# Ledger of designs, part 99: peptides against a protein of PDB entry 1BH9

Target 1, 89 residues: chain A of PDB entry 1BH9
Amino acid sequence: FSEEQLNRYEMYRRSAFPKAAIKRLIQSITGTSVSQNVVIAMSGISKVFVGEVVEEALDVCEKWGEMPPLQPKHMREAVRRLKSKGQIP

## One batch from the design tools (peptide; made by RFdiffusion4, then SolubleMPNN)

Design b2_p26_3_s2 (from b2_p26_3, 11 letters changed)
Fold by OpenDDE base, seed 5:
Structure b2_p26_3_s2 (fold): chain B 89 residues (1-89), chain A 26 residues (1-26)
Amino acid sequence: as target 1 above (89 residues)
Amino acid sequence: FSRETLVRGEVGEAIRKLSEELKKLT
């Protein structure tokens, strides 16, 4: 572990999706009101998902011999790889 | 990021299950 990794982890740990935004997003899809528990659950899952994608993207970046910051191409490749691994639908 | 702090491999299933539950609300 590097100091940079620890710093990223701390920032990640402290970060959260705004509940209101998540609620609105879900409701825009479902067309119905969503409970607070659903918002909390979705927020948590979304955070984990983003973290997993970012971690994969960092791996992609490194494997391509590139340095942060991450670029859209890394994120797209990360998603592709995660799909190929069956980690995301 | 750490493997221990992230629910790796479970995200896809979690999203799928949650999506199925959300669809029931429609």
Scores: peptide ipSAE 0.030, ipTM 0.546, DockQ to the pose 0.062; fails the geometry check
Fold by OpenDDE base, seed 3:
Structure b2_p26_3_s2 (fold): chain B 89 residues (1-89), chain A 26 residues (1-26)
Amino acid sequence: as target 1 above (89 residues)
Amino acid sequence: FSRETLVRGEVGEAIRKLSEELKKLT
């Protein structure tokens, strides 16, 4: 890993979605209140999901002969590729 | 969760399962 890659990894490890925001988002979708455990679980899986998309986007960026930082075009292409691979619904 | 726990292809299934459980609770 380059210094930049290590720094990005450490930033990812320390990042987290705010519980209150996740709770509000889930409740807006479900129409009902959700437990703290549901919020914790959803926060965790959402972080993993973002990580997976970012890793795919980094691969796209590299394959296009470009360097980070990632741009919206890389993220959009990453999502398309993950869908085509059946990795996300 | 960390980058070390990332396994490609599992996130979508996990999200589907969690979504189904959420629907049961609501």
Scores: peptide ipSAE 0.027, ipTM 0.551, DockQ to the pose 0.058
Fold by OpenDDE base, seed 2:
Structure b2_p26_3_s2 (fold): chain B 89 residues (1-89), chain A 26 residues (1-26)
Amino acid sequence: as target 1 above (89 residues)
Amino acid sequence: FSRETLVRGEVGEAIRKLSEELKKLT
């Protein structure tokens, strides 16, 4: 890890989706309440998902010869690429 | 979470598995 990569990883490690927000989101989709364990699982998966998208977006930004911070266009392209690779369903 | 977990590329499978579990619960 470079210092920048380490700092990014530390910020990522400290980040988390609020359980209440995840719960509300799931409930909006399922139409019913879900257990705390489901919320925890979804929160973890969501964090991994965001991390992978951000890593891809950083690669996009670099390949386009651009500098951080990431812009919405990098995130959109990252998602497109990950879908193309079958990484995202 | 670890850096290794972050780069594993398991999001698609994880989402699929969770979706299947949610279907069983709801």
Scores: peptide ipSAE 0.028, ipTM 0.541, DockQ to the pose 0.057
Fold by OpenDDE base, seed 1:
Structure b2_p26_3_s2 (fold): chain B 89 residues (1-89), chain A 26 residues (1-26)
Amino acid sequence: as target 1 above (89 residues)
Amino acid sequence: FSRETLVRGEVGEAIRKLSEELKKLT
């Protein structure tokens, strides 16, 4: 793939959600404590999800004849498309 | 989890299943 894709992949690879933040978020939703394994699993899923949304948003940006940086409108359209494809709920 | 897993909707299903399990702990 392209140099741009390599650079984006490297930045993505190095990125991570703080465990404490994920734990607090889950617990704020569930109202109860969650295990470390649940936090790890949700952190991984969240990272993959964000990556896919960004990739879809980049495709949207390109198809609209626009250039980076990504804007909120690209992200909103990406989520809409992923939902329509049944990739996310 | 991978890009392919998400594309196939498996991540979405995993999120739904995990959410349901977490709700049972309340």
Scores: peptide ipSAE 0.028, ipTM 0.541, DockQ to the pose 0.052

Design b2_p26_3_s3 (from b2_p26_3, 11 letters changed)
Fold by OpenDDE base, seed 3:
Structure b2_p26_3_s3 (fold): chain B 89 residues (1-89), chain A 26 residues (1-26)
Amino acid sequence: as target 1 above (89 residues)
Amino acid sequence: FSRETLVRGLVGEAIERLSEELLRLT
């Protein structure tokens, strides 16, 4: 792996959703308060999901002969491809 | 309760955060 790839992975690994924002979003939908554990679980699930989409989008970007940063068109195509592969509903 | 709305909101925020971090590396 290139140094750039390792650096991107480390940035992803260290990134996190703000807990307060996640909590507020969940509460706005459920209409009730949620526990810290629910916030942590939802944050983790969301991060994994985003990671999978971003990796597919980077692959799309490369296959199209383009360079980062990712654009909306790469993300849209990534989602379409992941759906076709049955990796996301 | 809409699971879809929750996921879409979280995904949107995560994509923005991750994209900003990736941009700092390029």
Scores: peptide ipSAE 0.046, ipTM 0.569, DockQ to the pose 0.087
Fold by OpenDDE base, seed 4:
Structure b2_p26_3_s3 (fold): chain B 89 residues (1-89), chain A 26 residues (1-26)
Amino acid sequence: as target 1 above (89 residues)
Amino acid sequence: FSRETLVRGLVGEAIERLSEELLRLT
């Protein structure tokens, strides 16, 4: 990879949801306290999910003959397609 | 190559690595 390519990869790799926010969100759903390991696992799953949606949205954008930046319509269509493929519930 | 192609490649690689890491941590 070029330095630019590596930088883009590293930006994604280093990105993360705030642990406190994830913890509060999970607790609001479950009604119980959760361990840090649960927060870490859910953060990882969420990051992968976001990556998959963005990847699909870029594909949608290209197939529609459009250029970045991604718009809400691309994200909505991406989610629809991923559901249709059974990749997300 | 297009910007989108490059981004897709990077995202794909990140997903693979992160998925593997997640499996190791759980």
Scores: peptide ipSAE 0.033, ipTM 0.517, DockQ to the pose 0.085
Fold by OpenDDE base, seed 5:
Structure b2_p26_3_s3 (fold): chain B 89 residues (1-89), chain A 26 residues (1-26)
Amino acid sequence: as target 1 above (89 residues)
Amino acid sequence: FSRETLVRGLVGEAIERLSEELLRLT
């Protein structure tokens, strides 16, 4: 593991979706209020999902011989690859 | 309600936030 990988992990670990924003987003889609537990669950699931996409995008970036920061093209390619691998629907 | 729509919205915001954090490391 590189120092950069450890730093990314720490940043990821510390990062969190704003609960209020998630709650509002869910409610805007469902049309009903949601419990705190739903917000927590969705926050966790989303964080894991995003983490997987970002890691794949970093791999894409590296394989293309490019350096961070990640660009939209890396994210799009990451999603395509994860879909092809069956890791995301 | 679409689960896909919900996830896409959250994922979009999270990607932006994480990308900003990664930028700070470069």
Scores: peptide ipSAE 0.056, ipTM 0.590, DockQ to the pose 0.088
Fold by OpenDDE base, seed 1:
Structure b2_p26_3_s3 (fold): chain B 89 residues (1-89), chain A 26 residues (1-26)
Amino acid sequence: as target 1 above (89 residues)
Amino acid sequence: FSRETLVRGLVGEAIERLSEELLRLT
């Protein structure tokens, strides 16, 4: 793997959604308080999914013959592709 | 709100945050 891939991996590893923000988001939807474990679980699932989106976006970037860094258009296309594959609701 | 709405909201927030971080890479 390249240094660039390593850098992206490290960025992903360091990325995290603030628990308070996730909690507020969930509660805004459910209309009720949620447990810490629910927040942790949802945070983890979200991170994994974001990783998959980024991986797809990198593939898009490559297939379009473009060079990193990823741009919003790559992320949008990645989401579109994942939806078409049924990987995103 | 449906489960789908919850997932979409979380995914949206996650994508935005990660995209911002990635775009800051030199």
Scores: peptide ipSAE 0.052, ipTM 0.575, DockQ to the pose 0.087

Design b2_p26_3_s4 (from b2_p26_3, 12 letters changed)
Fold by OpenDDE base, seed 4:
Structure b2_p26_3_s4 (fold): chain B 89 residues (1-89), chain A 26 residues (1-26)
Amino acid sequence: as target 1 above (89 residues)
Amino acid sequence: FSRETLVRGLVGEAIRRLSEELLRLT
């Protein structure tokens, strides 16, 4: 890995969604209270998802011949591409 | 419903909500 890639990985590794926010999101979906284990599981899934979106967005940025930081257009295109690949429902 | 069905539903909905939120924040 390049230093830049390693730095991105380290920042990603250390990042986490606040448990309260995840809990509220899940409860808004289910309409009922959820356990801590559900919050942990969904936090992990969410982190992986965000990582995949960012990875795709960086790829888009590079393929468009542009340099970081990521812009809204990269994120939008990333989501579109992931949907087309079936990674986002 | 099965545990698998529940999980798939939750994951799918979470991904949908997260993607929408991500687009709103950018």
Scores: peptide ipSAE 0.096, ipTM 0.617, DockQ to the pose 0.042
Fold by OpenDDE base, seed 3:
Structure b2_p26_3_s4 (fold): chain B 89 residues (1-89), chain A 26 residues (1-26)
Amino acid sequence: as target 1 above (89 residues)
Amino acid sequence: FSRETLVRGLVGEAIRRLSEELLRLT
């Protein structure tokens, strides 16, 4: 990998969703309180999910002959493609 | 898709990936 790719990966790795927001989201779905460990686990899963969407969006951007930064149109197309592949329910 | 469906799918995928990794180590 290039230094630029490694740098982007490190920035991604250091990013995180606010725990309070994740907790509220889960509780709105389950209808009950959840443990800190559940919040941590779901935060990790959500981060992986976002990473996969961004990866697809970068592929879309490249295939369209465009350059970063990613735009909303790339993200929308990425989600559409992942749904068609069965990777998003 | 709904947020609930998304969460269930993500949890299912995580379990699948971990299970596959465990099988590769044995």
Scores: peptide ipSAE 0.054, ipTM 0.570, DockQ to the pose 0.028
Fold by OpenDDE base, seed 1:
Structure b2_p26_3_s4 (fold): chain B 89 residues (1-89), chain A 26 residues (1-26)
Amino acid sequence: as target 1 above (89 residues)
Amino acid sequence: FSRETLVRGLVGEAIRRLSEELLRLT
């Protein structure tokens, strides 16, 4: 567990979707108001998923023999792999 | 909008934000 890994984890930990934005997005889909609990739940699920994508991207970066930081190409490949594994709908 | 659209939108925004932050790290 390197300092760089810790820094990446901290960035992940500090990251969050704005509640208002998530609320608006959900309401755009449902056509009705949603509770704070729904927003919190969706925020949590989204963050967990993003964490999984980043973890996969780090694996991609390593397997490609490249050095951090992650680049968009790593994230795109991570998403592709997760879709292939059925982890992304 | 569909559930899939919601998920893709959230993932896309998350990837954007996190990627930008990660790219700023030394």
Scores: peptide ipSAE 0.065, ipTM 0.606, DockQ to the pose 0.063
Fold by OpenDDE base, seed 2:
Order: structure tokens, then C-alpha cells, then sequence
Structure b2_p26_3_s4 (fold): chain B 89 residues (1-89), chain A 26 residues (1-26)
């Protein structure tokens, strides 16, 4: 890994979604209150998902012959590609 | 629904909603 990649990885590892936001999202889906453990689990899954999107976006950026930072167009293309691969429903 | 089906559905829906939110923010 490049130094930049390591830095991004460390920032990713230290980042987290607000528990309240995740809780609200889950409850909007389930229609009922959820436990702290469910929030923690879904927070982790969400973080992994965002990581996968960012990785795909970085790949898009590279394949387009462009340099960081990631732009909205890279993120949009990443999501499209992941959907086509069946990674995103 | 089985618990497994419920969990799969929940994860899938969460991913969908997160994707949509991400697209709105970009």
C-alpha cells in the first residue's frame, strides 16, 4: 500500500456512523425499536459497505486515468458498477 | 419469515437506502 492508501485506511478505521442515524434507519425499516446490539451490527455492516463503495470508486478513478480526490462522478459510477455486479440490491 | 430471511432483508434494505442517500449527497 502507498502511504496515501494507508492514511485513508486508518481514517476509515477510525470513522463511524452516528448510532442515532443508524438506529433511525433500522427502525424506519422494521417499524419497531431495536436493541443496541442490532445498531452496532448494522453500523458495522454499513461501514463495510461504504468501504466497498469507496474502493470501487478508487478503482473507477484509476481506470479513468484520473487522480484523487474522489469526485461525485466516481462515487456514482462505483454504485452503478456494484449494482451491475449484484453487490448492491 | 425466518430469522435469516428477515436479517437478509434488513441488510439489503439498509444497503439500498444508504446507497440512495450517498447518491443524494454526491
Amino acid sequence: as target 1 above (89 residues)
Amino acid sequence: FSRETLVRGLVGEAIRRLSEELLRLT
Scores: peptide ipSAE 0.096, ipTM 0.620, DockQ to the pose 0.041

Design b2_p26_4_s1 (from b2_p26_4, 18 letters changed)
Fold by OpenDDE base, seed 1:
Parts: sequence; C-alpha cells; structure tokens
Structure b2_p26_4_s1 (fold): chain B 89 residues (1-89), chain A 26 residues (1-26)
Amino acid sequence: as target 1 above (89 residues)
Amino acid sequence: SVLDEVLKALFEMSLEEAQRIGETEV
C-alpha cells in the first residue's frame, strides 16, 4: 500500500459503527431486544469486518490501476474476493 | 441467516460511508 492508501485504510478502520446503530440493526433483524454485551461484541465484529473489506477494496483499487476514493465496484469486488478466500461468510 | 443479514447491512453502511467520504474529498 501507498502511504495514502494506508492512511485511508486507517481512517475507515477507525470508523466504528455507533452502538445505538448496531443495537437497532440487530433488533430489526432478530425482532427482539439484545443485551449490551451482544452489542459490544457485534460492534467489534463490525469494526473488523469493515476493516477487512476496506483493506481488500484498496488492494483491488490498486491492482486495477485506479486511484482513491473507493467506489462501490471496489467494495463489491472486495467482498467477492473475501468470500472466495473464506474470510467472510 | 441472521449473520448474513447483519453482514449485508454492514456492507451497505460501509458503502454509504465510503461514498460520503469520497464526495466530501472532491
């Protein structure tokens, strides 16, 4: 990664989802309230997930000979690659 | 699965954030 890519990666990785948003998201899917510990755990998992996707997307962008900012096509390709690698379900 | 739905939602949120950052940097 270039220094610029690394900086962007760090910015994205540090952008954690708010706990309230995670709680609402889970509750909307499960149809029931969730505990604080579940929210904390999911927040951490979400952070890791976003970091991995963004990192892969930056790699895709570079390999395609393109420049930041990341576009939806980079993110979609990143997810595809990560799934193929078995890194995400 | 529930996990799949969560990941899909997180992906969408990530896309929105990436788009927002990209637009603000222009």
Scores: peptide ipSAE 0.088, ipTM 0.584, DockQ to the pose 0.350
Fold by OpenDDE base, seed 5:
Parts: structure tokens; sequence; C-alpha cells
Structure b2_p26_4_s1 (fold): chain B 89 residues (1-89), chain A 26 residues (1-26)
């Protein structure tokens, strides 16, 4: 990655979803309340997932000879590639 | 599945955040 891409990745990797947002998201999908431990676990899983997708998307962007910011096409291609590699379901 | 829906939502959130960061760094 270029230095610029690396910096963006680091900033994103160091970010975290707020617990309240994760809790609301899970509850909106499952229709039930979740415990604090579930929120903590999902926050960690979400961070890893987002980090992997963004890293792959940055790689896609670079390989296509394009410059940030990331676009939906980069993210969609990243997810496709990660699925094909078996890294995400 | 529930997992697919969660991942889809996280994907959308990650896209928005990535774009925000990218725009800020440009």
Amino acid sequence: as target 1 above (89 residues)
Amino acid sequence: SVLDEVLKALFEMSLEEAQRIGETEV
C-alpha cells in the first residue's frame, strides 16, 4: 500500500463502533435484547470484519490503478474476493 | 440469515466510514 492508503487503513482499524450502535443494530435484526457481553463480543468481531473488508478494498483499489477514497465498487469487489477465499461467509 | 443481515449492515457502515476517512485525508 501507499503511505496514504496505510494511514487511512490505520485510522479505520483504530476506530471502533460504539456499543450503543452495535446493541441497536443487533436488536433491530434479532428482535430481542442482548447482553453486555454479546455487545462486547460483537464489537470485536465487527472491528475485525470491517478491518478485513477495508484492507481488501484498499488492495482492490490499488490493483485497479485507482486512488482513494474507496467507492462502493471497491467494497463490493472486496467482499466478493473475501467470500471466494472463505474468509467471510 | 441473521448473520448475513448483520454483515450487510456492517458492510454499509464500513463503506460510509471508509469514504468519510478517505475524503478527510484527500
Scores: peptide ipSAE 0.066, ipTM 0.552, DockQ to the pose 0.383
Fold by OpenDDE base, seed 4:
Structure b2_p26_4_s1 (fold): chain B 89 residues (1-89), chain A 26 residues (1-26)
Amino acid sequence: as target 1 above (89 residues)
Amino acid sequence: SVLDEVLKALFEMSLEEAQRIGETEV
């Protein structure tokens, strides 16, 4: 990790999605109301997921000899790599 | 699956956030 990449990752790590937004998102997908505990759990999963994808994307960016900001190609490649590793479905 | 749809949505949110941060730092 370069200092710049580490700094960017830390910004994501410090961030969190608001519960209301997560609740609305889940309900929009599932078509049904969800409990507070489900929202809390999903909020945590969301944070971890975002962090993992961004971290992988930053690694991709570095390995490709490029510098932030991240581009869609980095994110897509990150997801592919994480899927191949079995870290995400 | 539902999980796939959620992950897709989160991916999109991540992309938007990445762009926002990138633009802010430039």
Scores: peptide ipSAE 0.057, ipTM 0.541, DockQ to the pose 0.321
Fold by OpenDDE base, seed 2:
Structure b2_p26_4_s1 (fold): chain B 89 residues (1-89), chain A 26 residues (1-26)
Amino acid sequence: as target 1 above (89 residues)
Amino acid sequence: SVLDEVLKALFEMSLEEAQRIGETEV
């Protein structure tokens, strides 16, 4: 990775989705209220998921010989690759 | 499945975040 790409990766790694956003997300899908512990757990899982996708997307961008910033096509390709590897459902 | 829906939503959120960061760097 380029230094710039690595820096962006670090930004993602350091970031986390707000608990409120995660709570709303879960509740919108399940239709039921969720406990704080569920929100905390899902927040952690979400961070890991996004981190892995971004990492793969950075690799895709580099392999395609393209310059930052990441584009939706890189993210979509990253997800496809991770699914093929069995890293995500 | 529920898990698929969650992952899909998170993916969309990640796209939005990536775009935001990209725009900030420009």
Scores: peptide ipSAE 0.092, ipTM 0.589, DockQ to the pose 0.364

Design b2_p26_4_s2 (from b2_p26_4, 14 letters changed)
Fold by OpenDDE base, seed 2:
Structure b2_p26_4_s2 (fold): chain B 89 residues (1-89), chain A 26 residues (1-26)
Amino acid sequence: as target 1 above (89 residues)
Amino acid sequence: DVLKKVLEALFEMSLREAERIGREKV
């Protein structure tokens, strides 16, 4: 495994998305009950989003010649770039 | 589009979590 892969895995592991919260969020939008499998899938996607944002933000931080920890300004720029690339909603 | 709205909402939640992780990651 590359360092990037390990780092991504760590981010996935550290991220917390309680199933109940995900379920409520989805159901509030769909207006109907959601299966456990859908909750699991959406939880997975959420973790991917976290990884993509953090990785992009780290790149931004580095490009700006700054050092971690990541600040909101890095996150905002990361989101802007990812949306521009069509990688996030 | 329902799926798009769900994904957008999930992303917003993910962003907050990313910020938390970013603060803790050196």
Scores: peptide ipSAE 0.697, ipTM 0.928, DockQ to the pose 0.617
Fold by OpenDDE base, seed 3:
Structure b2_p26_4_s2 (fold): chain B 89 residues (1-89), chain A 26 residues (1-26)
Amino acid sequence: as target 1 above (89 residues)
Amino acid sequence: DVLKKVLEALFEMSLREAERIGREKV
């Protein structure tokens, strides 16, 4: 296993997205009930988003010559870069 | 569209969670 793979796994493991919250969020937008499978899928996407943002923010932090923990400025720059790359909505 | 709105909302939620993890568990 690569260190990157392990780090990504930890991001997924540590991230928390209660099913009820995801379900409410989706239903507030769609106006209709959503299945358990849809909630699971959307939870997975959310975890991927977390990993992508954290990885990009860590890269930003390193390139700026700074050390963790990550700060809001790292997150803002990460989001900007990811949007530029078309990797996040 | 609906999917875009859902993904945008999920991303916002994910961003808050990423910030938490970035502060505590990295």
Scores: peptide ipSAE 0.696, ipTM 0.929, DockQ to the pose 0.616
Fold by OpenDDE base, seed 1:
Formats: C-alpha cells, structure tokens, sequence
Structure b2_p26_4_s2 (fold): chain B 89 residues (1-89), chain A 26 residues (1-26)
C-alpha cells in the first residue's frame, strides 16, 4: 500500500458519522424517509470528504513550510482548492 | 437540487470532522 492509501484509510477509520445523525440530516432536506443503503452510501461519501480535505490541507501546510497540527487557515485553503477542482460541492 | 443540498450539508459535517482529525493528527 502507498502512503496515500494508508493515510486515507486512517482518515476513514478516525472519522465518525453516526447513522442516526446522517439519516436525520438527509430526511430534513428530502422531507421523506430514507433507506439504510442510502444512509450507508452517504456515510461513505462523508468519509471520503474527510480524507480529501485532510490530505489537501496537509499538502497546503507542507507547501507553506509549516508543521502540523492543521489550523483553520489550512482547512480554508484546502476547501477553496478542492472546490476549484470540482472535487467537493 | 435536493442531492446537491444533501451533499453540501454532509460536506459541512465532514469539514468539522476533518478539522478535529487535523488537530489531533501529528
């Protein structure tokens, strides 16, 4: 496995998205009940978002010549870049 | 678009988690 793959796995494992919370969030927007499979899929997407943001933020931090932990300024720049690339909403 | 709104909301939740992990990850 590459360092990138291991890093993403760590982000996925460390992130927490309770199914009940995801379900409530989706239903608050759709106005209708949602299946377990939809909740699982959306939970997966959320974990991917975490990985993408953290990886991009780490890259920003490194390119700015700074050291962890990640700060809000790294996250803001990461989000801007990812949105520009069309990788996140 | 409903799907877009859902994804945007999920992203906001994800961002909070990313920030938490970012603070803890050395």
Amino acid sequence: as target 1 above (89 residues)
Amino acid sequence: DVLKKVLEALFEMSLREAERIGREKV
Scores: peptide ipSAE 0.701, ipTM 0.928, DockQ to the pose 0.601
Fold by OpenDDE base, seed 4:
Structure b2_p26_4_s2 (fold): chain B 89 residues (1-89), chain A 26 residues (1-26)
Amino acid sequence: as target 1 above (89 residues)
Amino acid sequence: DVLKKVLEALFEMSLREAERIGREKV
């Protein structure tokens, strides 16, 4: 496994998305009930988003010659870059 | 587009979580 893979795994493990919260969020937008499988799928996507943002932010931090913890400026730049790449909504 | 709105909302939630993790990752 690469360091990137291990790091991503850690991000997935550390990220928390209570199913109830995800379900409520989705239903508030769709206006209809959603299945457990949909919640699981959306939770997975959310975890991917976390990984992508954190990884990009870490890259930004490193490129700027700085060290963790990540600061808001790193996160903002990461989001900007990911949006430009079309990797996040 | 409903799906887009859902994904955008999920991303916002994810961003907050990413920020939390980022602060904890030393």
Scores: peptide ipSAE 0.698, ipTM 0.928, DockQ to the pose 0.626

Design b2_p26_4_s3 (from b2_p26_4, 10 letters changed)
Fold by OpenDDE base, seed 3:
Structure b2_p26_4_s3 (fold): chain B 89 residues (1-89), chain A 26 residues (1-26)
Amino acid sequence: as target 1 above (89 residues)
Amino acid sequence: SVKEQVEKAMFELSLKAAEEFGKTKV
């Protein structure tokens, strides 16, 4: 692994979404209030999901011969590829 | 569906993270 890859991983490891935002998002979907533990669990799952999508998107960007920052088109293609691979539903 | 809503939400979260991840790739 390159030093840059390690740096990205470290940044990812330290990153987190605000609990309040996650709670509101879940409640908007479920239509009911959720517990703190549900928010914590969903936060972790979401972080992993985001990490996988971003990693794939970076690969897409590179394969297309483009440079960062990532654009919506890279993210859309990443999701498509991950679904095709069966890595996400 | 709930699944579609979750997918959309996670996609939006991914977009928010993309900028920071992109900055680290030189």
Scores: peptide ipSAE 0.079, ipTM 0.586, DockQ to the pose 0.402
Fold by OpenDDE base, seed 2:
Structure b2_p26_4_s3 (fold): chain B 89 residues (1-89), chain A 26 residues (1-26)
Amino acid sequence: as target 1 above (89 residues)
Amino acid sequence: SVKEQVEKAMFELSLKAAEEFGKTKV
């Protein structure tokens, strides 16, 4: 990896979704309060999910011969592809 | 359905994070 790639990886590793936002999101779906541990777990899962989608979206963007930044169409196609591969529900 | 809600929520979250995470391709 280049130094730039390593730096980006480090930034990704350190990044996280705001706990409050995740909590609100979960509660909006479940209709009940959730524990801190649930929020932490879901935060991690969400990060992994987003990472996988973004990775696929970058591949889509490249395959379509387009340049960054990612657009909604890349994200939608990424999700479609991941579903077809059985990588996400 | 709950499944659809989760999928939608996760997708929306992905869109919001695209700018940040898109730069992290290794």
Scores: peptide ipSAE 0.076, ipTM 0.583, DockQ to the pose 0.404; fails the geometry check
Fold by OpenDDE base, seed 4:
Structure b2_p26_4_s3 (fold): chain B 89 residues (1-89), chain A 26 residues (1-26)
Amino acid sequence: as target 1 above (89 residues)
Amino acid sequence: SVKEQVEKAMFELSLKAAEEFGKTKV
């Protein structure tokens, strides 16, 4: 691994969505209050989800012969591919 | 549907993260 790769990994490992933001987002969808445990669980799931989508998007970007940073078109294609693979609903 | 709403929300979060995590291929 390059130093840059290690730095990106460390940044990802340390990153997290703010609990308050996740709580508000969930409540905006469900229309009801959610417990702290649900927020914690969703925070973890969200982090994994983001990681998987970004990883796929980077692959899309590379396969299209393009250079980072990622663009919305890469993200959209990544989601489509992950859905087709059954990796995301 | 709720599922679709959740998916859309998660997608938006992914877009926000792309700026930080999508600089280079791992």
Scores: peptide ipSAE 0.082, ipTM 0.599, DockQ to the pose 0.427
Fold by OpenDDE base, seed 1:
Structure b2_p26_4_s3 (fold): chain B 89 residues (1-89), chain A 26 residues (1-26)
Amino acid sequence: as target 1 above (89 residues)
Amino acid sequence: SVKEQVEKAMFELSLKAAEEFGKTKV
């Protein structure tokens, strides 16, 4: 691994969505309060999801010959690609 | 639908994450 890859990995590993934000988000969808364990689980799932999307988006950006930062178009394309690959629902 | 809501929410979270991770080239 390059140093850049390691740094990116470390940032990803340490990153986490604020629990309060996740809780509010889930509750907005479910219409009811959720337990702490549900928030933790969803936080983890969200992290993995975001990681995959961002990774794909970076690949898209590179393949398009563009430079960071990522733009919404990269993210949209990433999601499209991941869906086509069956990696996300 | 619930699915659409989840997809939208996850997308929005991804956009926020792009600010942190998107500046790094692969």
Scores: peptide ipSAE 0.083, ipTM 0.600, DockQ to the pose 0.447

